# Peptides against a protein of PDB entry 3OIQ, part 21

Target 1, 212 residues: chain A of PDB entry 3OIQ
Amino acid sequence: KNRIFVSSSKDFEGYPSKAIVPVQFVALLTSIHLTETKCLLGFSNFERRGDQSQEDQYLIKLKFKDRGSERLARITISLLCQYFDIELPDLDSDSGASPTVILRDIHLERLCFSSCKALYVSKHGNYTLFLEDIKPLDLVSVISTISTKSTNSSKHSSSELISECDLNNSLVDIFNNLIEMNRDEKNRFKFVKLIHYDIELKKFVQDQQKVL

## One batch from the design tools (peptide; made by RFdiffusion4, then SolubleMPNN)

Design b1_p10_6_s2 (from b1_p10_6, 6 letters changed)
Fold by OpenDDE base, seed 5:
Structure b1_p10_6_s2 (fold): chain B 212 residues (1-212), chain A 10 residues (1-10)
Amino acid sequence: as target 1 above (212 residues)
Amino acid sequence: MKEYDESLEL
């Protein structure tokens, strides 16, 4: 079955009430919820949804049913946090107590762009998302991709064509939403409060703000 | 509206 690109978490409203659908999206990591019994990742594209929180528009479960899946979840969280320079407590503590990690509003300090592959799983009309794969995206690479409109399809093998157009459009939409949030005095998000706010990001934001 | 159900399993 072909994997469906998802541009909005509202798309799931039109999905089957009983299905397993492979999906993919790009979004910012907004939350991490790791406990003794579960692992959830929150993502958002910051699409406006009226007065609703723009955090956690995509809630993704990691499998957390046995020691093997728990270990894989913990390793996944560690690797993501290492990639994004997110400080975590030592998850490997010999003390036998699995550390609890609850992070929220990650996007206020770091833009953690992530390409996610997930399974949409629906039973009885309700749904969940299970993580299949996650690729962290480098912010410089994201900025470069948007700026160049690079139709340079690196000839990656034809079987998992993320439409470069869909990816690029979603990345642009995310930045546009962040620019709108940055302009809103009531919104907590400000680019200048990002830990990694540099000259390149500043210039990119200033150039995008002129087009909007 | 479809609700997110954290109880759902694969």
Scores: peptide ipSAE 0.713, ipTM 0.970, DockQ to the pose 0.820
Fold by OpenDDE base, seed 3:
Structure b1_p10_6_s2 (fold): chain B 212 residues (1-212), chain A 10 residues (1-10)
Amino acid sequence: as target 1 above (212 residues)
Amino acid sequence: MKEYDESLEL
């Protein structure tokens, strides 16, 4: 089935009012909401949306209907947080109470680039997104990909080809948006406040700032 | 404008 690459969360305004559409996007993880009854992940590319919050532009549900899906959701959150060095409380506590995790503004401390596969599900003109797959992206790999203008697609099987161009363009757009936010004195986002702010990221940002 | 509906299920 053809998966649609989504460059903007505004694209969903033009989508069908009753459909299931497989989509894919690249964005930064902005929030985690895990309770006893639901699991949500927030993502953003930080596109300008007027004076609205730029977080959670892509809100994605994990299936959370039974003990098996709840366990899978918790494992997914644990693995993502382990990959991004996000500290979580022990989700498997013997106390019988499922721990509640509410993290917001993750992008203020860590750039958690993620490639997401989701189902756009619409009914009555409203929509939701369901997680199908998530791949965390290494920041060094993201920086290298943007810097090299790599057109050398490693042959992923023909059924789910993201255009390498669409991925690279979205990564560039995210960095450009972060650079604009960093320049805005009113914006809380600053590269120098990232826990993982290093010489490589500093140099990359300085080089991108000369082109903008 | 389309709204996000958290009540929607698969």
Scores: peptide ipSAE 0.713, ipTM 0.970, DockQ to the pose 0.800
Fold by OpenDDE base, seed 1:
Structure b1_p10_6_s2 (fold): chain B 212 residues (1-212), chain A 10 residues (1-10)
Amino acid sequence: as target 1 above (212 residues)
Amino acid sequence: MKEYDESLEL
């Protein structure tokens, strides 16, 4: 089945009112919501949407209906947080209550680039997104990918590949949106407030700011 | 406008 690359969560407005559509997008992790009854991940590309919060433009549901799916959700959250160096409360506490994790505004401290595969599910015009797969992306790799217009179209067979162009365009759009947010004095996002703000990211942002 | 519905299941 062909997976659709999604550049904007507005694309879902044009989707079928009753369908299951495999989708893929690249975005920043913005929120984690883990309770006793549900697990959700929020993502954003920070596309401007009037006066609404630019957070959680892609809200992804993890299956959380039985002990096996709950365990898989907790492991997924743990591995994602380990990769991005996000501090979680100990999920393994001997108190038989699973700890509640509610993190918001993750992008204010860390740029957590993620490639997500999901199922768009619609029944009556309303939709949800179910996680199928998540790949965290390294920031150095993201910067290098944008900086090197990869003219190396290595002939990988056309049927399962994300267009390298779609990925690169989405990564560029995210950085452009972050640069606009950084320039806005009212916006809480500032590159210099990122915990991992280094010389490489600083130089990259300064070079991108000259083109915008 | 399409709304996100968290109650939807697979």
Scores: peptide ipSAE 0.713, ipTM 0.970, DockQ to the pose 0.812
Fold by OpenDDE base, seed 2:
Structure b1_p10_6_s2 (fold): chain B 212 residues (1-212), chain A 10 residues (1-10)
Amino acid sequence: as target 1 above (212 residues)
Amino acid sequence: MKEYDESLEL
């Protein structure tokens, strides 16, 4: 099945009103919503959408319909949070209530780059997105990839050609959007407020700012 | 306009 690379969540406006379309995108994790009944992940590339919130441009459902899917969702959240050093509230409440996690504005503290595979599911013109797969991306690796314009196709031999160009373009676009947000005094996003803001990220941002 | 519908299932 051909998976479509999505550079903008506006692309879904052109999608079929009744379909299941496999998609992939790269974006920053912006929110986590885990309750007793649902699990949602918010992602954004921070594309300008007029006066709309730049967070949660891609809202992704995890399957949460049975004990197996719920367990998989909770494990997925735990592994993502562990990878990005996101503190989860202590899930060890001895109260047999499933722990509720509601995190928003994750991008204000951490740049959580993620490569997502999802199903676009539409009915009667409305749509949702279901998570199929998620790969967290290391920030140093993202910076290196953008900086080197690496035409080094690491031929990972499997028939889903993620266009290396599409990935790189999306990563560049995200950083450009973050630079614009950082320049905007009204925007809460500031690189210097990131918990992981280091000399490498500082230098990279300064170098990218000269190209814009 | 297409809206996000959280109620949709697979």
Scores: peptide ipSAE 0.713, ipTM 0.970, DockQ to the pose 0.813

Design b1_p10_7_s2 (from b1_p10_7, 4 letters changed)
Fold by OpenDDE base, seed 1:
Structure b1_p10_7_s2 (fold): chain B 212 residues (1-212), chain A 10 residues (1-10)
Amino acid sequence: as target 1 above (212 residues)
Amino acid sequence: MPKYDESLEL
């Protein structure tokens, strides 16, 4: 079954009211919600949506029905937080309660680029997204990918082609949206407030700002 | 248009 690349969370407005569609997107991790009963990841491309919050444009459910799926969800959260250097609230409360993690606005401190595979599941005109796979993306690799116009048409065989163009276009769109947010004095997002703000990111942002 | 619903299950 072909996986559909999703450039916008608005694409789901045109999706069938009763379907299961394998999808893929790239977005920034914006929120983590882990409780005793559920696990959600929020992602955004920061597309302008009027006066609505630009956060959590993609809300992805992790399976959380049994001890095995709960364990997998907790491991997934731990591995993502380790990769992005996200401090989790101290899980070491000696109270045998499963630790609750609620993180919001992650993009204000860290650009956590993620390639997500999910199932779009719709019923009765409502939908949800279930996580199938997640790949964290390194920011240096993202910057390099955008800066190098992919002239390497390596003819790799045609069965699970995410168009390298679709990925690159979505990464460019995210950076353009972040540049617009950074220019807005009312917006909380500022590149200079990112914990990992370095000379490479600074130069890249300055070069992109000249084109916009 | 489909709306997001957190209550939906697989």
Scores: peptide ipSAE 0.694, ipTM 0.968, DockQ to the pose 0.827
Fold by OpenDDE base, seed 4:
Structure b1_p10_7_s2 (fold): chain B 212 residues (1-212), chain A 10 residues (1-10)
Amino acid sequence: as target 1 above (212 residues)
Amino acid sequence: MPKYDESLEL
């Protein structure tokens, strides 16, 4: 089945009212919601949507219906948090209650770029997104990928039909949106407030700001 | 227009 690359969460407004469609997108991790009964990941590309929150434009459900799926969800959250250096609240409440994690506004402290594969599932004119796969992206690799595009069309036709162009265009769009948010005095997002704000990210942002 | 619904299951 062909996987559809999604550049905007608005694309789902045009999707079938009863379907299962494999999709892929690239976005920043914005929220984690793990309870006893559900696991959700929030993602955003920070596309401007008028007065709507720019957070959680992609709400992705993890399967959470049995002990096996619950365990897989918890392991997925732990591995993502380890990869992005996200401190989880100590999950060791001595009360035999399953650990609850509610994190929001992750993008204000860390740029957690993620390539997500999901199932768009629609019924009765509503939809949800189920996680199939997640690949965290290293920020240095993202910066390098955007910066090197100007000189080498190495046609590595890897037979994965996700155009390297779609991925890279989405990464550029995210950075452009973050630059606009950084310029807005009313926006809480500032690059200089990121825990991992270094000389490389500073230089990259300064160079991108000259093109915009 | 399809809306997000967290209650939907597979």
Scores: peptide ipSAE 0.694, ipTM 0.968, DockQ to the pose 0.842
Fold by OpenDDE base, seed 3:
Structure b1_p10_7_s2 (fold): chain B 212 residues (1-212), chain A 10 residues (1-10)
Amino acid sequence: as target 1 above (212 residues)
Amino acid sequence: MPKYDESLEL
C-alpha cells in the first residue's frame, strides 16, 4: 500500500473527511499519556501555528480495547522510554492497578526523534491517528544524516518509496524550528537545558545557526 | 477541514 510521507500536520486539513490513509512522519516525542482506558503519544515538528501550542501536533492513539492491545501499548511505551532514557514508574504493578503515566514537554529535556507509521482515520469530518509502527532515531545519527547531505538512496525495498529527501528535509526543518525557539527569549525550549546536551550537539547547532 | 477527534475508533 502506498504510504504518504507527511511533512506537516497541516497536511491533514486537506485530507478526505472519510478515509483510512497510511501515513509516515518524523517528529519529536512531546508527550506520553497512558491511563487505564487509553494510550496516546504526542509528537511535534514545532512548526509555527500562530499563538497555538507547538507541542502535540501529532496525537497518535495506540489500540487499547482489550488486554492484548493494552499489553502491547504498555510494552511499546516501556521500550520507547528505555531507548530515550525516560524514567517510568514500574508498569508491572503487583497491586493490580494499571499505572498511569502522564509525561508532557519531553522535548524540553530530551530530543526524542521518532519515525512514525500511522493510519489516518477520518469519519464525519473528524480524524484520528493510530500507531502502526514507531522507530526511535538516535540523535547522533540524525545530526550525521543532516550534516552529510546524504543523497545516497539506500535501496530500501520497493514497497514504501519514502524519499530519503523527505525524511532529511523534515529533520532539517525540525532543527531549524528548534533553533528559532532557542533564539526566542519567551520560548521555554533551550538546547543548553537538554540533559544530553554535549559538545557535538553544541557544535552542530552553532554551525546550523550560521546558515539561518 | 477535518479536526482531530480522540473519540474516533478503528
Scores: peptide ipSAE 0.695, ipTM 0.968, DockQ to the pose 0.820
Fold by OpenDDE base, seed 5:
Structure b1_p10_7_s2 (fold): chain B 212 residues (1-212), chain A 10 residues (1-10)
Amino acid sequence: as target 1 above (212 residues)
Amino acid sequence: MPKYDESLEL
């Protein structure tokens, strides 16, 4: 089955009430919820959804059913947090008590761009998303990708049907939404409050603000 | 329209 690129979490409103659909999206990591019984990752494109929270537009479950899946979930969280420089409590407590991690509003401190592969799973008119794969994206690479309007890289790496265009469009949309949030005095998001706010990001934001 | 349900399992 071909994987569907999802540009909006609203797309799921049109999805089948009983299906398993492989999907992919790019979004910012907004939350981590790791307990003794579950592991969830929240992502957002910060699409305007009326008065709804812009966080957790994509709530992704990690399998957390047995010691093996729990270990894989914890390793996944650790690796993501290491990549994004997110401080976690030691997940390997010798005390047998699995630490609880609840992080929210991650995007207020760090832009954690992630390409996610997931299973959309629907039953009885409800759905959930299960993580299949996650690729953290480097912010410099994201900025470079958006700044270099795709001059036809005719390098057909013929294995993933997800157009470089879909990824790039979604990355642009995310930045545009962040720029709008940054302009809104009521919005908590400000680029200058990001821990990793540098001259490159500043310049990129200033250049994008001229196009919007 | 499908609604998000955290209780759903694979």
Scores: peptide ipSAE 0.695, ipTM 0.968, DockQ to the pose 0.841

Design b1_p10_8_s2 (from b1_p10_8, 4 letters changed)
Fold by OpenDDE base, seed 4:
Structure b1_p10_8_s2 (fold): chain B 212 residues (1-212), chain A 10 residues (1-10)
Amino acid sequence: as target 1 above (212 residues)
Amino acid sequence: SHSYDESLEL
């Protein structure tokens, strides 16, 4: 009931200096950082922030304190990468050394839309984000959701009060930002360089470009 | 301004 939808990572600048706040957002997966001691996921909506990097606007920490939480983190990374067709080294290798995974700029090859639930945790005016839940979103489903202006919000149960409007607005904003990046000759992002660039995505981008 | 701090724990 008390989860806040976050449309911008700038919203955290106004958050309490000592709090735990349940939040959720929708963004593209941009980075994976898995070591022996930590697991981080980077996400972005590519909101323009002046000369700052548009990558990793949401840095999400996975709990990594014990063998159980470490195993859960590795399983989470494996399942996400399997879903998005991201090649990983074998994380289950019988060699007692856990493999280090450092992936960056994932959005340059694949659009990995993700709905994240997290805990905003602040102390002394600094904050971190802890992953509570992640749902990968299928690109065809994202395109369909934006295109159809789904008037069929079947009122699925009142417990998952994500405003379908907030989700849809965030997905539109991400695509608009990607279109602007694609138009910028200095930006490395290009839709035609995506591994999964097909006729459907091409048509959708061409139709969205006419509205911008 | 709040800054991200990776060292923070739950």
Scores: peptide ipSAE 0.675, ipTM 0.960, DockQ to the pose 0.859
Fold by OpenDDE base, seed 3:
Formats: C-alpha cells, sequence, structure tokens
Structure b1_p10_8_s2 (fold): chain B 212 residues (1-212), chain A 10 residues (1-10)
C-alpha cells in the first residue's frame, strides 16, 4: 500500500474504523513518555483545535512488548535526544529498574522537527499510531527548504510518492502556527525562549512575520 | 469521530 502523507491529525477522523494504513507526517516533537511498560512520542503541527492543548496531536507508540522491542525503543529515544541535544537520564541503569522518562513541552525549548513514518491502526472506531521510522530534521535545513521554495522536483522515483510539496507545505504551516503562537501573549511559546534561538532563526521569523 | 486508544496493539 502506498504511504499516505498526513497534513493534519484531523485526517484520522475520516480514516477507516478497522484498518492498518501506512502514514507519514512532519511535526515537532512535543513529548517523550518512556516507562517500564510503554514508550510514546508526542508530536504536533500546532494546528488550532479550540481551547485544547496543541501538544501531542500525533501520539505515536513504539513497540514495547518484548526485550528486543523495548531495547529498540530505548535506542530510538536515545538517538533522537542526542540529535536534538535533549538531556536524558542514563537509560542503561545497572540498577535493573528501567528509567522512567517523561518530557513534555519540548517545543518550548527546542524545535525538534521530525519526519515520521507510522502505521495507523484502527479497531472499532478507535486508533493508535505505531512508529515505523523517524527522521529528525535539522532546523537550518527546514528554514532553507521553506525559503528557497525549490520547485526542483528531483523526481526521486521513490515508490513512496510523498510530494516534496506536501512536506514543504507542512513545514510552512508549522512555522506559521508557531508565529501565531509567538504573537499571542497568552501562549507560552516564544521563539526568543528557544535554547537554539540564533540570528538565522531570528531573521527567518522576522521575514515570515512580514508575509503573515 | 475516531478517538486515540493507547491500548490498541499490532
Amino acid sequence: as target 1 above (212 residues)
Amino acid sequence: SHSYDESLEL
């Protein structure tokens, strides 16, 4: 089955009540929940959904059923956190207790852009998302991608025809949503509070703010 | 509307 690009977590409201659908989306990492029994990643595009928390719009499960899947989940979390400079407690505790990691509001300190491949799994009108693959995206690369509007359709004939346009549009939408949140005095999100707030991001935000 | 269900497994 072809992978479906998802621009909004609302798209799942129209999905089949009993299916397995391969999906892909781009979003910001908002939360990490690792316990003895589960591993979840929260993501958001910060699409406005009334007064609800804009976090965890995409809640993705890592498989956590056996020692092998648990190890893979811990490695995945470790590698993501290493890439985004997120400090974690040592996941390899000699104490035999699996460390619990609960991180929330990650987007308030770091813009962790991620391209996620997942399985949408539904039963009886409920759904979950299982992580298949995750690619962390560099913020400079995201900014450059949005700025250049490169109509260079490199026809990468990958059998997963996810339009480069869909990816770019989602990145633009995320930034636009962040700009709106930054403009809202009631919103906790502020670009200037990001640990990695630099002159490039500042310039990009200032330039985008003139167009919005 | 579809609700997220953390209890669902593959």
Scores: peptide ipSAE 0.674, ipTM 0.960, DockQ to the pose 0.843
Fold by OpenDDE base, seed 1:
Structure b1_p10_8_s2 (fold): chain B 212 residues (1-212), chain A 10 residues (1-10)
Amino acid sequence: as target 1 above (212 residues)
Amino acid sequence: SHSYDESLEL
């Protein structure tokens, strides 16, 4: 089944009012919401949407209906947090209550680039996204991918892979949006406030800022 | 316009 690459969460405005569509996108992780009854991941490419919050443009549900799906959701959150070096609040409440994790504005401290596969599910003009797969992306690899003009069209087989162009375009768009946010004095996002702000990221941002 | 609905299930 052909998976659709999504460059904007506005693409869903043109989607069928009753469908199940496999989709894929690349975005920054912005929020984590884990409770006793649900698990949601928020993502954004920070596309300008007028006066609306640019956070959580993609809200993805993890299946959370039974002990097996709950366990998988908790493991997924733990692995993502471990990969991105996200500190979870100490879950060691001596009360046998399932630990609640509510993280927001993750992008203000860490650029958590993620390639997501999801099912778009719509009914009566409303939709939701269900997580199928998530791949965290390394920031050094993202910077390298944008900086190297994709000259390596290796002729590997035409089935189910995202166009390397679609991935690169989305990564460039995210960085351009972050540069605009960084230039806005009213915006909370600043590259220099990222915990992982290094010489490589600094140089990359400075070079991109000259083109915009 | 399609709106996000957290109540939708598979």
Scores: peptide ipSAE 0.674, ipTM 0.960, DockQ to the pose 0.848
Fold by OpenDDE base, seed 2:
Structure b1_p10_8_s2 (fold): chain B 212 residues (1-212), chain A 10 residues (1-10)
Amino acid sequence: as target 1 above (212 residues)
Amino acid sequence: SHSYDESLEL
């Protein structure tokens, strides 16, 4: 089945009312919701949607139906948090209750770029997204990719060709949206408030701001 | 309108 690259979560408004569609997108991690009964990841490209919250434009469920899927979900969250230097609340509940993790507005402290593969699943005109795969993206690599506009196809020999153009365009769009949010005095997002705000990111933002 | 439904299962 061909995987569809999704540039906007509005694309799902045009999707079939009863389908299973493999999709892929790149976005920033905005929220983590892990409880005893569910695991959700929120992502956003910060596309302008009027007065709606710009976080959680892509809500992705992890399978959480059995001990195996629950363990995989917990490991996935742990590895993502480790990769992005996200401090998890102390999971040492002396009570044999599974630790609850609720993180929101992650993008206000860290830019957690992620390439996501998911299943769009619809029934009766409602939909959900199920995580199939997630690849965290290094910020330096993202900046380098945008800056070089490199047509150098890293021939990843996997038959699921993400159009390098689609990926690059989405990464540019995310940064442009973040620049707009940073310029908006009412928006909470500010690059200078990121924990990892360094000279490289500062320079990149300053250079990108001149193109907008 | 397609709405997100967290209750949907695979």
Scores: peptide ipSAE 0.675, ipTM 0.960, DockQ to the pose 0.851

## One batch from the design tools (peptide; made by RFdiffusion4, then SolubleMPNN)

Design b1_p11_1_s1 (from b1_p11_1, 6 letters changed)
Fold by OpenDDE base, seed 2:
Structure b1_p11_1_s1 (fold): chain B 212 residues (1-212), chain A 11 residues (1-11)
Amino acid sequence: as target 1 above (212 residues)
Amino acid sequence: SKYDNFIDVDL
């Protein structure tokens, strides 16, 4: 089955009430919720949803049913946090108690762009997104990809029908939403408060703000 | 909570 690119988490409202649909999206990591019994990752593109929280628009469940899946979930979190320079408590505590990790508002300190592959699984009109794969995206690479209208279709095989255009459009939309949030005095998000706010990101944001 | 609406599906 072809994987569907999802530009909005609202698309899931139109999805079948009983289905398994492979999906892919690009979003910012906003939360990590690891407990003894569950692992969740929150992502957002910060699409305006009225008075609803713009965080965790994509709430992704990691399989957490057995020691193998639990280990994979912990490794996945550790690797993501290492990649994004997110400080975690040691997940390998010798105490046999799995540490609880609850991080929120990650986007206020770090732009953690991630390309996610997930399974949309629905039953009786409710759904769960299960993580299949995650690729962290380097911010410099994201900025370069948006700045260079890459007309170079690297011919990735015809089976990954996700156009480079869909990815780029979603990345642009995320930045535009962040620019709007940055302009809103009531919004806690500010680019200048990002730990990794550098001259390159500053310049890129300033240039995007002129087009918006 | 937003965290409670998960379907328990055997994947």
Scores: peptide ipSAE 0.195, ipTM 0.867, DockQ to the pose 0.544
Fold by OpenDDE base, seed 3:
Structure b1_p11_1_s1 (fold): chain B 212 residues (1-212), chain A 11 residues (1-11)
Amino acid sequence: as target 1 above (212 residues)
Amino acid sequence: SKYDNFIDVDL
C-alpha cells in the first residue's frame, strides 16, 4: 500500500471506520506521555479548530506491551529528547520502578519539528496512530528549506513516493500558524519565549510576517 | 479524554 501524506489531522475524519492505512506527516512535538502502561507522543500543526486545543492534534501511540517494546519506546524517547535538548529524568534508574514522564506544551519552549511515519488503524469508528518511524528535523535546516524553495530535487531519492513539495508546504503552514498565534495576545505561544530564539529565527519570522 | 479512544491492536 502507498503511504499517504497527511497535511491536516482533520483528514482522519474522512478515513474508513475499519482500515489500516500507512500515513506520513510533519508536525511539532507538543507532548510526551510515558507511564508504566503506555507511551504516547503528541504532535500539532496548530491548525485553527475553533475553540479546541491546538496541542496534540496528532496523538501517536508507541507499542508498549512487553519488556522489549517498553525498552524500544524508552530508547525512542531518550534519542528524541537528546536531539531536541529536552531534559528527561534518568529512564534507566536501578530503582525497579519505571519512571513516569509527562511533558506538555513542549512547543512553548522549543520548536521540535518531526517527520513521522505512522500506521492509522481504525475499528468501530475510533482510530489509533501507531508510530512506525520518526525523523527529527533540524530547525536551521527547516528555515533554509523554506527560504530557498528548493526547486532542485536532485534526482537520487527514487524511493520515497511523498513529494518534497508536500513536506515544504506543511512546514510553511506550521510557521504561518505559529505567526498567527504569536500575534494573538491571548495565545501563550511567543517566539521570543523559545529557549533557542536567535537572530536567524528572528529574521526568518520577520521576513515571513511581511508576506502574511 | 483524548486518551480513551485508543484501539489496542497487535502490530
Scores: peptide ipSAE 0.185, ipTM 0.867, DockQ to the pose 0.456
Fold by OpenDDE base, seed 5:
Structure b1_p11_1_s1 (fold): chain B 212 residues (1-212), chain A 11 residues (1-11)
Amino acid sequence: as target 1 above (212 residues)
Amino acid sequence: SKYDNFIDVDL
């Protein structure tokens, strides 16, 4: 079955009440919720949803049923946090208490762009997104991709043609939403408060603001 | 909680 690119988490409202659908999206990491029994990643594209919280629009469950899946979930979190320079409490505490990680509002300090593959699984009108794969995206690479409008259709003939257009459009939409949030005095998000706010990001934001 | 509304599925 072809993987469906999802531009909005509202798309799931139109999905079948009993299905398994492979999906893909790009979004910012907004939360990490690791407990003894659950592992969840929150993502958002910051699409306007009225007065609803813009965080965790994509709530992704990692398998956490056995020691193997738990280990994979912990490794996945560790690698993501290492990639995004997110400080985790020491997961290696010799104290037999499994470390709990509860991080929220990650996007207020770091732009953690991630390409996610997930399984949409629905039953009786409820759904769960299960993580299949995650690729962290480098911010410089994201900025370059948006800036170059890369019409470099390298015809790589692989049957997982996520249209470079869908990815690029979603990345643009995320930045546009962040620019709107940055302009809103009531919004906590500000580019200048990002730990990694540099001259390149500043210039990019200023250039995008002229197009909006 | 938003963290509790998951389907138990054997995947």
Scores: peptide ipSAE 0.200, ipTM 0.867, DockQ to the pose 0.536
Fold by OpenDDE base, seed 1:
Structure b1_p11_1_s1 (fold): chain B 212 residues (1-212), chain A 11 residues (1-11)
Amino acid sequence: as target 1 above (212 residues)
Amino acid sequence: SKYDNFIDVDL
């Protein structure tokens, strides 16, 4: 089956009540939930949904059923946190207890753009997204991709037709949503509170704000 | 919680 690019987590409301569908999306990492029995990653595009929390619009489950899958999940989280410069709580608890990591609202301090491949699995109208692959995206590369609006349709026939258009549109939509959140005085999100807020990001946001 | 309503599927 071809992998479906998903622009909104609302798309899943139209999905079959019993299916397995390979999907792909781009979103910001918003939460990490690692316990002794579960590993979850929260992502969001910050699409407006009334008064509901805009975090964790995509809740992605990692396999966590045996020592092999648990180890893979822990390594995946460690590598993501290293890439995004996310401080994990000291995992060196001398207690031999499996370290619990609960991070929320990651987007308030860091813009962690991620390209995710997942399996949508539904039964009885409920669904779970299972992580298949994750690629962290560099913020400078994201800004450059949006700014350069590739007029060069280079005919690279890669059989993974991720429409460069769909990826770019989703990245633009995320920034537009963040700009709206930044303009709202009631919203906790502010670009100036990001740890990595630099002159490049400032200029990019200012230029995007003139188009909105 | 939002973290509890997962389908247990052997994939």
Scores: peptide ipSAE 0.198, ipTM 0.866, DockQ to the pose 0.505

